# Peptides against a protein of PDB entry 4CIC: the designs that were tried, part 55

Target 1, 148 residues: chain A of PDB entry 4CIC
Amino acid sequence: KVSTKGHYGVQAMFDLAQHFGEGPVSLKSIAERQGLSEPYLEQLIAVLRKAGLVKSVRGAQGGYILAREPRDIKVGDIIRVLEGPIAPVESVSQDDPEHSLKFDFSVTKSVWEKVKKSIEEVLDSITLADMLKDAEEAQMAQGYMYYI
Target 2, 147 residues: chain B of PDB entry 4CIC
Amino acid sequence: KVSTKGHYGVQAMFDLAQHFGEGPVSLKSIAERQGLSEPYLEQLIAVLRKAGLVKSVRGAQGGYILAREPRDIKVGDIIRVLEGPIAPVESVSQDDPEHSLKFDFSVTKSVWEKVKKSIEEVLDSITLADMLKDAEEAQMAQGYMYY

## One batch from the design tools (peptide; made by RFdiffusion4, then SolubleMPNN)

Design b2_p14_4_s1 (from b2_p14_4, 7 letters changed)
Fold by OpenDDE base, seed 4:
Structure b2_p14_4_s1 (fold): chain B 148 residues (1-148), chain C 147 residues (1-147), chain A 14 residues (1-14)
Amino acid sequence: as target 1 above (148 residues)
Amino acid sequence: as target 2 above (147 residues)
Amino acid sequence: VGLGSIELVPLSVD
């Protein structure tokens, strides 16, 4: 499961992709368009910037831009930055000693590794450019439905 | 991500699969083998029983058995029972009004639907019988390394 | 460094 952090992070990155080449976008404008709190978005952007997925532009017309072209940013890259390694199962926190007997039964581990691999393959197959294309196609389809 | 509940639920179901055909297994014995607390396992088994994946047997030699053959129980079935529908993203709880603007941007939703489908396909492709086979193969491989 | 485990949170079935 992708956390709320991962979910909103992908939304914010997609918003930046939609404005790629138009110059810096303010956090306020992203927050408004994506229905995010500005403080929460600021935290996400800080992580994404540190990872080199986003650049900050200073000045009166400052804000944020994608650090790479949309085609060079995978959804998997965003998720790995925000959530760390894609883990299909929560590592049972070592802190509950009664539950800490990680009987990592090798067989159950193999199931989760298969799930992990599948998630990684999907997320690494989708770029922000693919998402932009899908958005354009969806808009065209909606436009045609209003004319029929 | 599979919750701890889903993870341990699959372990408990796998333990029952290993003993399938041998009669009822006590919760205590499952808990001991799987490194689970008995109270926690009791909660898991209650859910699994209600869903018809496990049967309770009464008597002095009572306990639990799989309600179906291991080949007829998918890992996906266990996860759906314990965790509900496989969701790739947490539905942002409606309760935070500041975050509740579900701008379900259709495109981001499509990404998560692709992830969901992929997870479902994997989990629905694995039965408890497949897991038993994998365990047997692993044991044989270990046995050959000692010779 | 907490490995942010991707949580599969059960969707609350309303």
Scores: peptide ipSAE 0.037, ipTM 0.772, DockQ to the pose 0.332; fails the geometry check
Fold by OpenDDE base, seed 1:
Structure b2_p14_4_s1 (fold): chain B 148 residues (1-148), chain C 147 residues (1-147), chain A 14 residues (1-14)
Amino acid sequence: as target 1 above (148 residues)
Amino acid sequence: as target 2 above (147 residues)
Amino acid sequence: VGLGSIELVPLSVD
């Protein structure tokens, strides 16, 4: 499960991808378009900026831009930055000794590792450029449906 | 993310698979082997039984058995029973109108649908029989490292 | 260090 943080982070990055090459986008405009609170978006953007996925532009027409081309940013990169390593299972906090998974059930662990790998492969196979293309195709398909 | 419920459910079902054909296993013995609380296991087993993945056997040597052969139970079946439909993203509770995902971002949804499909494919590709085989192979490999 | 575990939550099919 991708958290709300990961979900909204991908939305914010996708918004920046849609405006890539048009100059800096204000957080306010991203928040409005994506239906996000501006304070929440500020937190997300701060993390993404620190990770080098987003750049801040200063000035009256300042804001944010992607730090890389949309093709060079994977969804997996965004998720790893916001959520950390993709984990299919909650780390049972080792701190409760009574619920310590005493048995390293290597077999059950292997199931979750397979799930993890599959998620990583999918998220690493999707770039922001792929998402842009999918959006364009969807808009074209909608445009054709209105003319029929 | 598979919840603790899903994780422990798979462990409990795997324990039952390891004892498949040996007769009914007590919840106490499963709890002890899997490091689970018996009350928590009772809740899991109740759900799994209702879903027809587990059968209860009554009597002095009563307990639980798999309702199907290990090869006929996918990990995905266990997870769906315990967690419901595999969802890659939290359902943003529609109840907060201010945080209502007003924009059906079809594109972002498609990303999560791809993730969902991938998870489902993996979990539906793994049976309890596959897990048993993996356990046997791991034990054999450990045995060879000691010689 | 909260490993942001991707929680699989059932999509409520409304």
Scores: peptide ipSAE 0.037, ipTM 0.764, DockQ to the pose 0.338; fails the geometry check
Fold by OpenDDE base, seed 2:
Structure b2_p14_4_s1 (fold): chain B 148 residues (1-148), chain C 147 residues (1-147), chain A 14 residues (1-14)
Amino acid sequence: as target 1 above (148 residues)
Amino acid sequence: as target 2 above (147 residues)
Amino acid sequence: VGLGSIELVPLSVD
């Protein structure tokens, strides 16, 4: 499962993508549109900024912008920044020796590696630009359904 | 992430697959070979048995067997039984209304649905028989490196 | 610094 952090991080980055080229967006406006608490969003944006996916702009019209074009940011990049490497199995924390995966069951490990690779391939195949396009197509389809 | 429950469930089912056709396997022997606690394994096996993936045999030589051939059990079947439907995103528990995903952001939902589908396709493409074959090939490769 | 492991937890369908 993508954590709540990864989920909301993708939502916040998508909001910034929707406003890309319009100038800086305030955290308050993102929080309101995405239904996020402002303090929680501040934590997410701080991590994304440190990773160079988001830039802060200072001043009265200050806020945040994407640091790159939407086509140059993969969903996989956002997830890796917020959650670290995609691991399909909880690394049983090395600290519980009784639950240490003692048996490096090479075969079971290979199953989880295949799952990992598949998740990475999907998340790395989707950009914020692809998400914008999908949103536009969905909005057009809804507009056509209201006119029928 | 596959939970510890899903991970150990696949290990226990794989152990039963390795002994398929040899008769019933004791929980104690599975626990010893797989490095699992016997009480934890009992919980896993109870769920797998209820789902019809494992059968219990009673008697002095009693224990557990696969209910189907290894080729007829997908890794995805084991995971669905132990963990339920594969969900790529934690369902933010509906109970926290402030963190309720109020905005059914159709676009973000579609990303997670694509991830879900990809995981399901991978797990449904791997059977216990495929895992047995991979183990045999790995053992042969190790045997050839020792000569 | 907890390695944010993407937990694929099943959706508890209530």
Scores: peptide ipSAE 0.037, ipTM 0.770, DockQ to the pose 0.350; fails the geometry check
Fold by OpenDDE base, seed 3:
Structure b2_p14_4_s1 (fold): chain B 148 residues (1-148), chain C 147 residues (1-147), chain A 14 residues (1-14)
Amino acid sequence: as target 1 above (148 residues)
Amino acid sequence: as target 2 above (147 residues)
Amino acid sequence: VGLGSIELVPLSVD
């Protein structure tokens, strides 16, 4: 499972992508549209800003913008910034000596590596631009259903 | 992340696959080989047995066996039994009304559905028989490095 | 450094 942090991070970045080129978006407006608490969003945005995916704009019309074009930001980039490396299995903390997964059975490890690779390939194949396109197509499809 | 439960469940099932056709394996022997606590393994095996992936054999040489051939058990089957449906995102508990993911944005949902499908395809493409073959190939490769 | 666990959470089928 992508954590709530990763999920909301992708939503927040997608919101910024939808407003790309329109100027800075306030945290309040993102929080309202995405159903997020503003304090939680502030923490997410701080991490994304530090990673260079988001820029802050100061002033009365200040807020946040994408630091790159939507086509240059993969979903995988967002997830890696917020959650770190994609791991299909919880790394049993090395520090509990009693439950040391000593038998790093190469075969079971290979299964999880295949899962990891598959997840990475999917997340790296989707950009914010792809998500924007999908949203436009979905809106067009809904618009046609209301006119039929 | 596959939970520790799913991870250890696959290990335990793979151990049973390695001994398939040799008769029942004791929980103690599986626990020792896989580095698991016997009580934890007992809980896993109980679930796997209820799902019909494992059978218990009674008697002095009793223990557990695979209920099906290794080729008829997918890794995905084991994970679904132990963890339920593969979900790429934590379902935010519907019960906290304040953090209700109200905006089920169809687009973000589609990303997670693609991830889910990809995971399912991988896990359903791997059987315990495939894992046995990979283990044999790995042992052969190690044997050649020592000569 | 919290390794963001893509935790496969069992969907509790309620």
Scores: peptide ipSAE 0.039, ipTM 0.772, DockQ to the pose 0.378; fails the geometry check

Design b2_p14_4_s2 (from b2_p14_4, 7 letters changed)
Fold by OpenDDE base, seed 4:
Structure b2_p14_4_s2 (fold): chain B 148 residues (1-148), chain C 147 residues (1-147), chain A 14 residues (1-14)
Amino acid sequence: as target 1 above (148 residues)
Amino acid sequence: as target 2 above (147 residues)
Amino acid sequence: VGLGSIELVPLSVE
């Protein structure tokens, strides 16, 4: 499961992709469009900036831009930055240290490794440019539905 | 991410699969083999039993058995019973009801739907019988490494 | 550095 952090991070990055080439976007405007709290978005953007996915622009018309073209940013890159390595299962080792027999049951581990690989393949196959294209196609489809 | 509940549920179901056809297994024995607390395992087994994946056997040699053959139980079935519908993203709707603008942003939703489908396909492609086979192959490979 | 574990939270069936 992608956390709320990963989910909102992808939304924020997609908003920046929609405005790519138009100049810097304010966090306030992203927050308003994406239904996010501005303080929460500040935390996300700080992480994304540190990872080199976003750049800050200073000045009266300052804000944020994508650090790379939308085609050069995978959804998987965003998720790895925000969530760390894609793990299909929570490492059980945190809750009960005494009885957490690391039953490194190799077979169950292999199931989760297959799930992990599948998630990685999907997320690494989708760029922000692909998302932009899907949005354009959806808007065109809606436009046609109102004219019929 | 599969929760601890889903993870341990798959382990417990796999333990029952390893003993399928041998009769009922006690929760204590499963807990000991899988490194689980018995009270936690009781909660998991109660859910799995209600869903019809496990049966209870009464008597002095009572315990639990798989309700179906290992080939007829997918990992996806276990996860859906324990975790509910496989959701790639937490529904944000619970934490901040006031500012949770359901921005039903169709495009981000489509990404998560693709992830969901991929997870479902993987989990529905693996049965407890497949896991048994993988375990046997792993044991044979270890046996050959010592000779 | 807490490895943010991707948590599959059960969707509460309403």
Scores: peptide ipSAE 0.040, ipTM 0.779, DockQ to the pose 0.318; fails the geometry check
Fold by OpenDDE base, seed 1:
Structure b2_p14_4_s2 (fold): chain B 148 residues (1-148), chain C 147 residues (1-147), chain A 14 residues (1-14)
Amino acid sequence: as target 1 above (148 residues)
Amino acid sequence: as target 2 above (147 residues)
Amino acid sequence: VGLGSIELVPLSVE
């Protein structure tokens, strides 16, 4: 399960990808287009900027841009930055000594490792450029549906 | 992320698979072997039983058994029973009207659908029989490391 | 260290 943070982070990065090459985008404009609160988006963008996925541009027409081309940013990169390592299972906090029987059932762990690997492979196979292409294809398909 | 419920459900079902054909297993014995609380396990087993993955056997040597052979129970079946449909993203509760801009960004949804499909494919590709085999292979590998 | 574990929650099919 991708958290709300990961979900909205991908949306914000996708918005920046849609405007890539058009110059800096304001947080306000991203928030409005993506249905996000500006304060929440500011927190997301701060993390993404620190990770080098986003750059801030200063000035009257300042804002944010992608730090790399959309093809060079994987969805997996965004998720890892916002949520950390992709984990299929909640790390049961080691701190409950009664549940501290770490039956590290190697076999159940292997199931979750397979799930993790599969999620990583999917998210690392999707770039922001792929998302842009999918959006264009969807928009063309909708355009054709209105003319029939 | 598989919830604790899904995780422990798979552990409990795997324990029952390890004892498949040996007769009924008590909840107490499963709880002890899996490091689970018996009351929590009882809740899990009740759901799994209702879904037809587990059967209860009555009597002095009563307990639980798998309702089907280990090869006929996918990990995905266990997860769907315990957690419902596999979802890659938290359903943002529609109840916050300010966040209610369902920008159903079809494109972001498609990413999560791809993740969902991938998780489903993995979990539906793993049976309890596969897990038993993996356990045997791991035990053999450990045995060979000691010689 | 909050391992941002991707929580699989059932999509409520409304």
Scores: peptide ipSAE 0.045, ipTM 0.776, DockQ to the pose 0.354; fails the geometry check
Fold by OpenDDE base, seed 2:
Structure b2_p14_4_s2 (fold): chain B 148 residues (1-148), chain C 147 residues (1-147), chain A 14 residues (1-14)
Amino acid sequence: as target 1 above (148 residues)
Amino acid sequence: as target 2 above (147 residues)
Amino acid sequence: VGLGSIELVPLSVE
């Protein structure tokens, strides 16, 4: 399950991809378009900037831009930056000694590793450029449904 | 991410699969073998029984058995019973009107639907019989490393 | 440094 942080992080990165090549966008404009609080978006952008996925531009028309082309940013890269490694099962934190998963059930572990691999493959197969293309196709399809 | 409930539910069902055809197993014996608390296991087994994946047997040698053959129980069936539908993103409950995902971002939704479908396909491709076979193969491989 | 594990929580079916 992608947390709200991962979900909104992908939305914010997709907004930046839609404006790629148009110059820097303000956090306020992203927050308004994506339905996010500006303080929450500031926290997300700070993490994404530190990871080198976003750049800040200073000045009167300052704001944020993608640090790479949309085709060079996978959804999996965004999720790993915001959430860390994809874990299919909640690793019970090592600190509760009584519920330490003592039984290294190799077979059940292999099931969760298969799930992990499948999620990683999907998220690493989708770029921000693929999402832009899907958005354009969806807009065209809606436009055609109004003309039929 | 499968919760602890889903994880331990799969372990308990796998223990019942390992003893399939040997008769009913006690909750105490499952709890001891799987490292679970008996009260927690009782809650899991109650849900699994209500869903028709497990049967209770009464008597002096009473306990629990799988309600179906291991090949007829998918990991996905166990997870759906314990956790409900697989959701890749936390649906913010409709009740918080201010953070209602007003923007039906069709494109971001499609990403999460692809993730959901992929998880469902994996979990529905693995049966308790497949897990039994994998356990037997792992035991044989360990046995050959000692000779 | 909390390993943010992606938690798959079930959708509560109303």
Scores: peptide ipSAE 0.046, ipTM 0.780, DockQ to the pose 0.320; fails the geometry check
Fold by OpenDDE base, seed 5:
Structure b2_p14_4_s2 (fold): chain B 148 residues (1-148), chain C 147 residues (1-147), chain A 14 residues (1-14)
Amino acid sequence: as target 1 above (148 residues)
Amino acid sequence: as target 2 above (147 residues)
Amino acid sequence: VGLGSIELVPLSVE
């Protein structure tokens, strides 16, 4: 399950993608559009900036921009930055070596590794550019429903 | 992320699958083999029994058995029983209708729905019989490394 | 009976 941190991190990055090329966006405006608290967003943006996914622009019209084009940022990249490696299960303390030696543990671990790989493949297959395209298509579809 | 409940639920069900056809297994023996607390396992087994995945056998040699053959129990069935519907994200309160109306919300939701579907497909593709087979193959491979 | 939320928690690489 993606945490609230991953969920809102993807929303914030998507908001920055929607404004890509328009210049720097304020945290306040992102928070208002995405329904996030500004302090929470500040923490997310700090992590994303340190990872090189977001840049801070200084000045009177300062704010944040994507550090790369939307096509060069995968959803998986955002999740890995915010949450680290995708873990399908809460790591029961890997530190109990006695649990690791049980044959049953290896088989159950392989199930969770399959789940992990599947999640990684999905998240690495989706870019911010794909999300922008999906948004445009959905807006067009809604626009057509009002003209019928 | 599968919770500890889902993780240990799959381990307990796999232990019952390894003993399928041998008769009822005590909770104590499952707990010892799987490294689980017996009280925690009792809670898991109660839920699994209510869902019809496990049966209780009464008597001096009483305990638990799988209610169905290992081939007829998917990992996804175990997870859905223990944790409910597979949710890729903690449901931010679906009850805020204002969040639902934002176009951005629909696109991000679609990402998580794709993740959900992928997890469901994986978990529904694995049965307890598949896990038994994987265990047998791994034991054979280890046996060959010692020869 | 709260449906257990499957949380993807980051594996902190120590």
Scores: peptide ipSAE 0.050, ipTM 0.781, DockQ to the pose 0.129; fails the geometry check

Design b2_p14_4_s3 (from b2_p14_4, 8 letters changed)
Fold by OpenDDE base, seed 5:
Structure b2_p14_4_s3 (fold): chain B 148 residues (1-148), chain C 147 residues (1-147), chain A 14 residues (1-14)
Amino acid sequence: as target 1 above (148 residues)
Amino acid sequence: as target 2 above (147 residues)
Amino acid sequence: VGIGSIELVPLSVD
C-alpha cells in the first residue's frame, strides 16, 4: 500500500508536471488544485527538493518547478524519495536474526520480494510524461462525449 | 505493504501446507514454529476458518487443517481474506465524491490501479504448493552445500 | 477497526 505521503507526493509532482515550462508554481496553487493541506505539501516539497526532483525558484513569482523534465521522472523515483525503498511488508523481522534463520521465513520472504519487484517494475515504467499523456487522452475522450 | 496480518497469515497457512495430509496441527505448534503469539494466531485462524481456507478438527488430536489442497490456495486468496481487496493506496478519497471528479485524480488513480493489478497478478500466481516446492528446493540446495 | 491495508513503506536501506 502506498502511503498517503506517496499518494499525495505523486499528485503534487503531477501538478508540477502539468505546469512544466510555464514557470514556478506556488504551493498554495498546488494545494488548492490537488486538495492538499498547504503544511503537508510543504513537507512533501521539502523532501522532493532535497532529493533533486523539485527546484525552488525565488522572486515575486517564486514557487516550485520540476528539477527534470516529466519524461525523466518516474513514479518509482517519487515513491523511493518519499517513502524509501519499496517494501511490500513491514519488515517486522529484520531486527530479529532468529526469525531470519527459519526456513519458512526464507520462503515467505521470497513471496514479498516478488511482490516488491513487481511493484518497482510498474512504478518505474510510468513517468510523469506518461501521466500527462494519459490526462490529455482522458480529457479529449470526455470532450468528445459532450459533443456527441 | 502487506500488513503484519497478511504476512503472518501467509506464514500460518504455509505451516499448515507443510503438514497437509499429516492430520490436524495445533495452534500452539504453528505458533512455536512460525514465531507467532498464540492469541494472534487464534484471531487469524478464526478469519481463515470463516472464509473456508482452514478447517477445525475436533478430538484429542484436534487442531487445524487446510480446507483445500495447497495447490488450490493462492497467496492472493489468503491476503484477500485477511486484508480484504488489495488496495495499493489507502482510499483516502473514496468517500469524497468531489475528489473523484478532478481529472488529476483519475490519472493518479490509474497509476494505483496498475499497481493493484500487478500485485494481484503476482499473489494470484503463487499457490501454497508453489511455496512448498520452493521450500523443498531451498532445503535441497542447502543440503548440497554441506556435502 | 478495518485491518491490513497493504502499505508500500519504503525499505529503509540501513
Scores: peptide ipSAE 0.037, ipTM 0.768, DockQ to the pose 0.132; fails the geometry check
Fold by OpenDDE base, seed 4:
Structure b2_p14_4_s3 (fold): chain B 148 residues (1-148), chain C 147 residues (1-147), chain A 14 residues (1-14)
Amino acid sequence: as target 1 above (148 residues)
Amino acid sequence: as target 2 above (147 residues)
Amino acid sequence: VGIGSIELVPLSVD
């Protein structure tokens, strides 16, 4: 499961992709378009910037831009930055000693590794450029439905 | 991400699969083998029983059995029972009105639907019988390393 | 190092 952090992080990165080449975008404008709180978005952008996926531009027309072209940013890259390694199962926190008997049954572990691999393959197969293309196709399809 | 509930639920179901055909297994014995608390296991088994994946047997030699053959229980079935529909993303709880603007951008939704489908395909491709086979193969491989 | 565990949160079936 992708956390709320991962979900909104992908939305914010997609918003930046839609404006790629148009110059810096303000956090306020991203927040408004994506229905995010600006403080929450600031936290996400800070992480993404530190990871080198986003650049900050200073000045009166400052804001944020993608650090790479949309085709060079995978959804998997965004998720790994925001959530860490894609884990299909919560590592049972060591803190509950009664439940902490990680009987990592090798067989159950193999199931989760298969799930992990599958998720990674999907997320690494989708770029922000692919998402842009899908958005354009969806808009065209909607446009045609209004003319029929 | 599979919750702890889903994880331990699959372990408990796998334990029952290992004993399938041998008769009822006590919750205590499952808990001991799987390193689970008995009260926690009781909650899991209650859900699994209600869903018809497990049967309760009464009597002095009572306990639990799989309600179906191991080949007829997918890992996906267990996860759906314990966690509900496989969702790749947390539905942002409606309770935070500031974050509740589900701008479900259709495109981001499509990404998560692809992830969901991929997870479902994997989990629905694995039965408890497949897990039993994998366990047997692993034991044989270990046995050969000691010779 | 908190392994950010991707939580599969059950979608509340309304």
Scores: peptide ipSAE 0.036, ipTM 0.770, DockQ to the pose 0.353; fails the geometry check
Fold by OpenDDE base, seed 3:
Structure b2_p14_4_s3 (fold): chain B 148 residues (1-148), chain C 147 residues (1-147), chain A 14 residues (1-14)
Amino acid sequence: as target 1 above (148 residues)
Amino acid sequence: as target 2 above (147 residues)
Amino acid sequence: VGIGSIELVPLSVD
């Protein structure tokens, strides 16, 4: 499962992508549109900014913008920034000596590596530009259903 | 992330696959080989048994066996039994009204559905028989490095 | 360093 952090991070980045080229978007407006608490969004945006995916703009019309074009930001990039490396299995903390996964059976590890690779390939194949296109297509399809 | 439960469940099922056709394996022996606590393994095996993936054999040489051939058990079957449906995103509990994921944006949902499908395809493409074959190949490769 | 847990959470079918 992508954590709530990853999920909301992708939503926030997608919101910024929808407004790309229109100028800075306020945290308040993103929070309202995405159904997020503003304090929680502030924490997410701070991480994304530090990673160079988002820029802050100062002033009365200040807020946030994407630091790159939507086509240059993969979903995988967002997830890696917010959650770190994609791991299919919880690393049992090395520190609990009693439950040490000592038997790193190469075969079971290979299963999880295949899962990891598959997730990475999917997330790296989707850009914010792809998501924008999908949203436009979905809106067009809904618009046609209201006219029929 | 596959939970620790799913991870250990696959390990336990793989251990049973390695002994398939040799008769019942004791929980103690599985626990020792897999580095699991016996009580934890007992809980896993109870679920797997209820799902019909494992059978219990009674008697002095009693224990557990696979209920089906290794080729008829997918890794995906084990994970679904232990963890339920594969979900790529934590379902935010509907019960916290403040953090309700109200905006089920169709587009973000589609990303997670693609991830889900990809995970399911991988896990459903791997049987316990495939894992046995991979283990044999790995042992052969190690044997050749020692000569 | 929080390894981002893509946690496969069982969908509780309530």
Scores: peptide ipSAE 0.036, ipTM 0.765, DockQ to the pose 0.390; fails the geometry check
Fold by OpenDDE base, seed 1:
Structure b2_p14_4_s3 (fold): chain B 148 residues (1-148), chain C 147 residues (1-147), chain A 14 residues (1-14)
Amino acid sequence: as target 1 above (148 residues)
Amino acid sequence: as target 2 above (147 residues)
Amino acid sequence: VGIGSIELVPLSVD
């Protein structure tokens, strides 16, 4: 499960990808388009900026831009920055000795490792450029449906 | 993310698979072997039984058995029974209108659908029989490292 | 260190 943080982070990065090459985008405009609160978006963008996925531009027409081309940013990169390592199972906090998964059942762990690997492969196979292409194709398909 | 419920459910079902054909296993013995609380296991087993993945056997040597052969139970079946449909993203509760995902951005949804499909494919590709085989192979490999 | 575990939540099919 991708958290709300990961979900909104991908949306914000996708918005920046849609405006890539048009100059800096204000957080306000991203928040409005993506239906996000500006304070929440500020927190997300701060993390993404620290990770080098986003750059801040200063000035009257300041804002944010992608730090890399959309093709050079994977969805997996965004998720890892916001959520940390993709984990299929909650780390049962080792701190409760009574609920300590005493038996690291290697076999059940292997199932979750397979799930993890699969998620990573999918998220690392999707770039922001792929998402842009999918959006364009969807808009074209909608445009054709209105003319029929 | 598989919840603790899904994780422990798979462990409990795997324990039952390891004892498949040996007769009914007590919840106490499963709880002890898997490091689970018996009350928590009772809740899991109740759901799994209702879904027809587990059968209860009555009597002095009563307990639980798999309702099907280990090869006929996918990990995905266990997870769907315990967690419901595999979802890659939290359903943002529609109840907060301010945080309503107003823009069902079809594109972001498609990313999560791809993730969902991938998870489903993996979990549906693994049976309890596959897990048993993996356990046997791991034990054999450990045995060879000691010689 | 909250390992952001991807929670699989059932999509409520409304």
Scores: peptide ipSAE 0.036, ipTM 0.763, DockQ to the pose 0.338; fails the geometry check

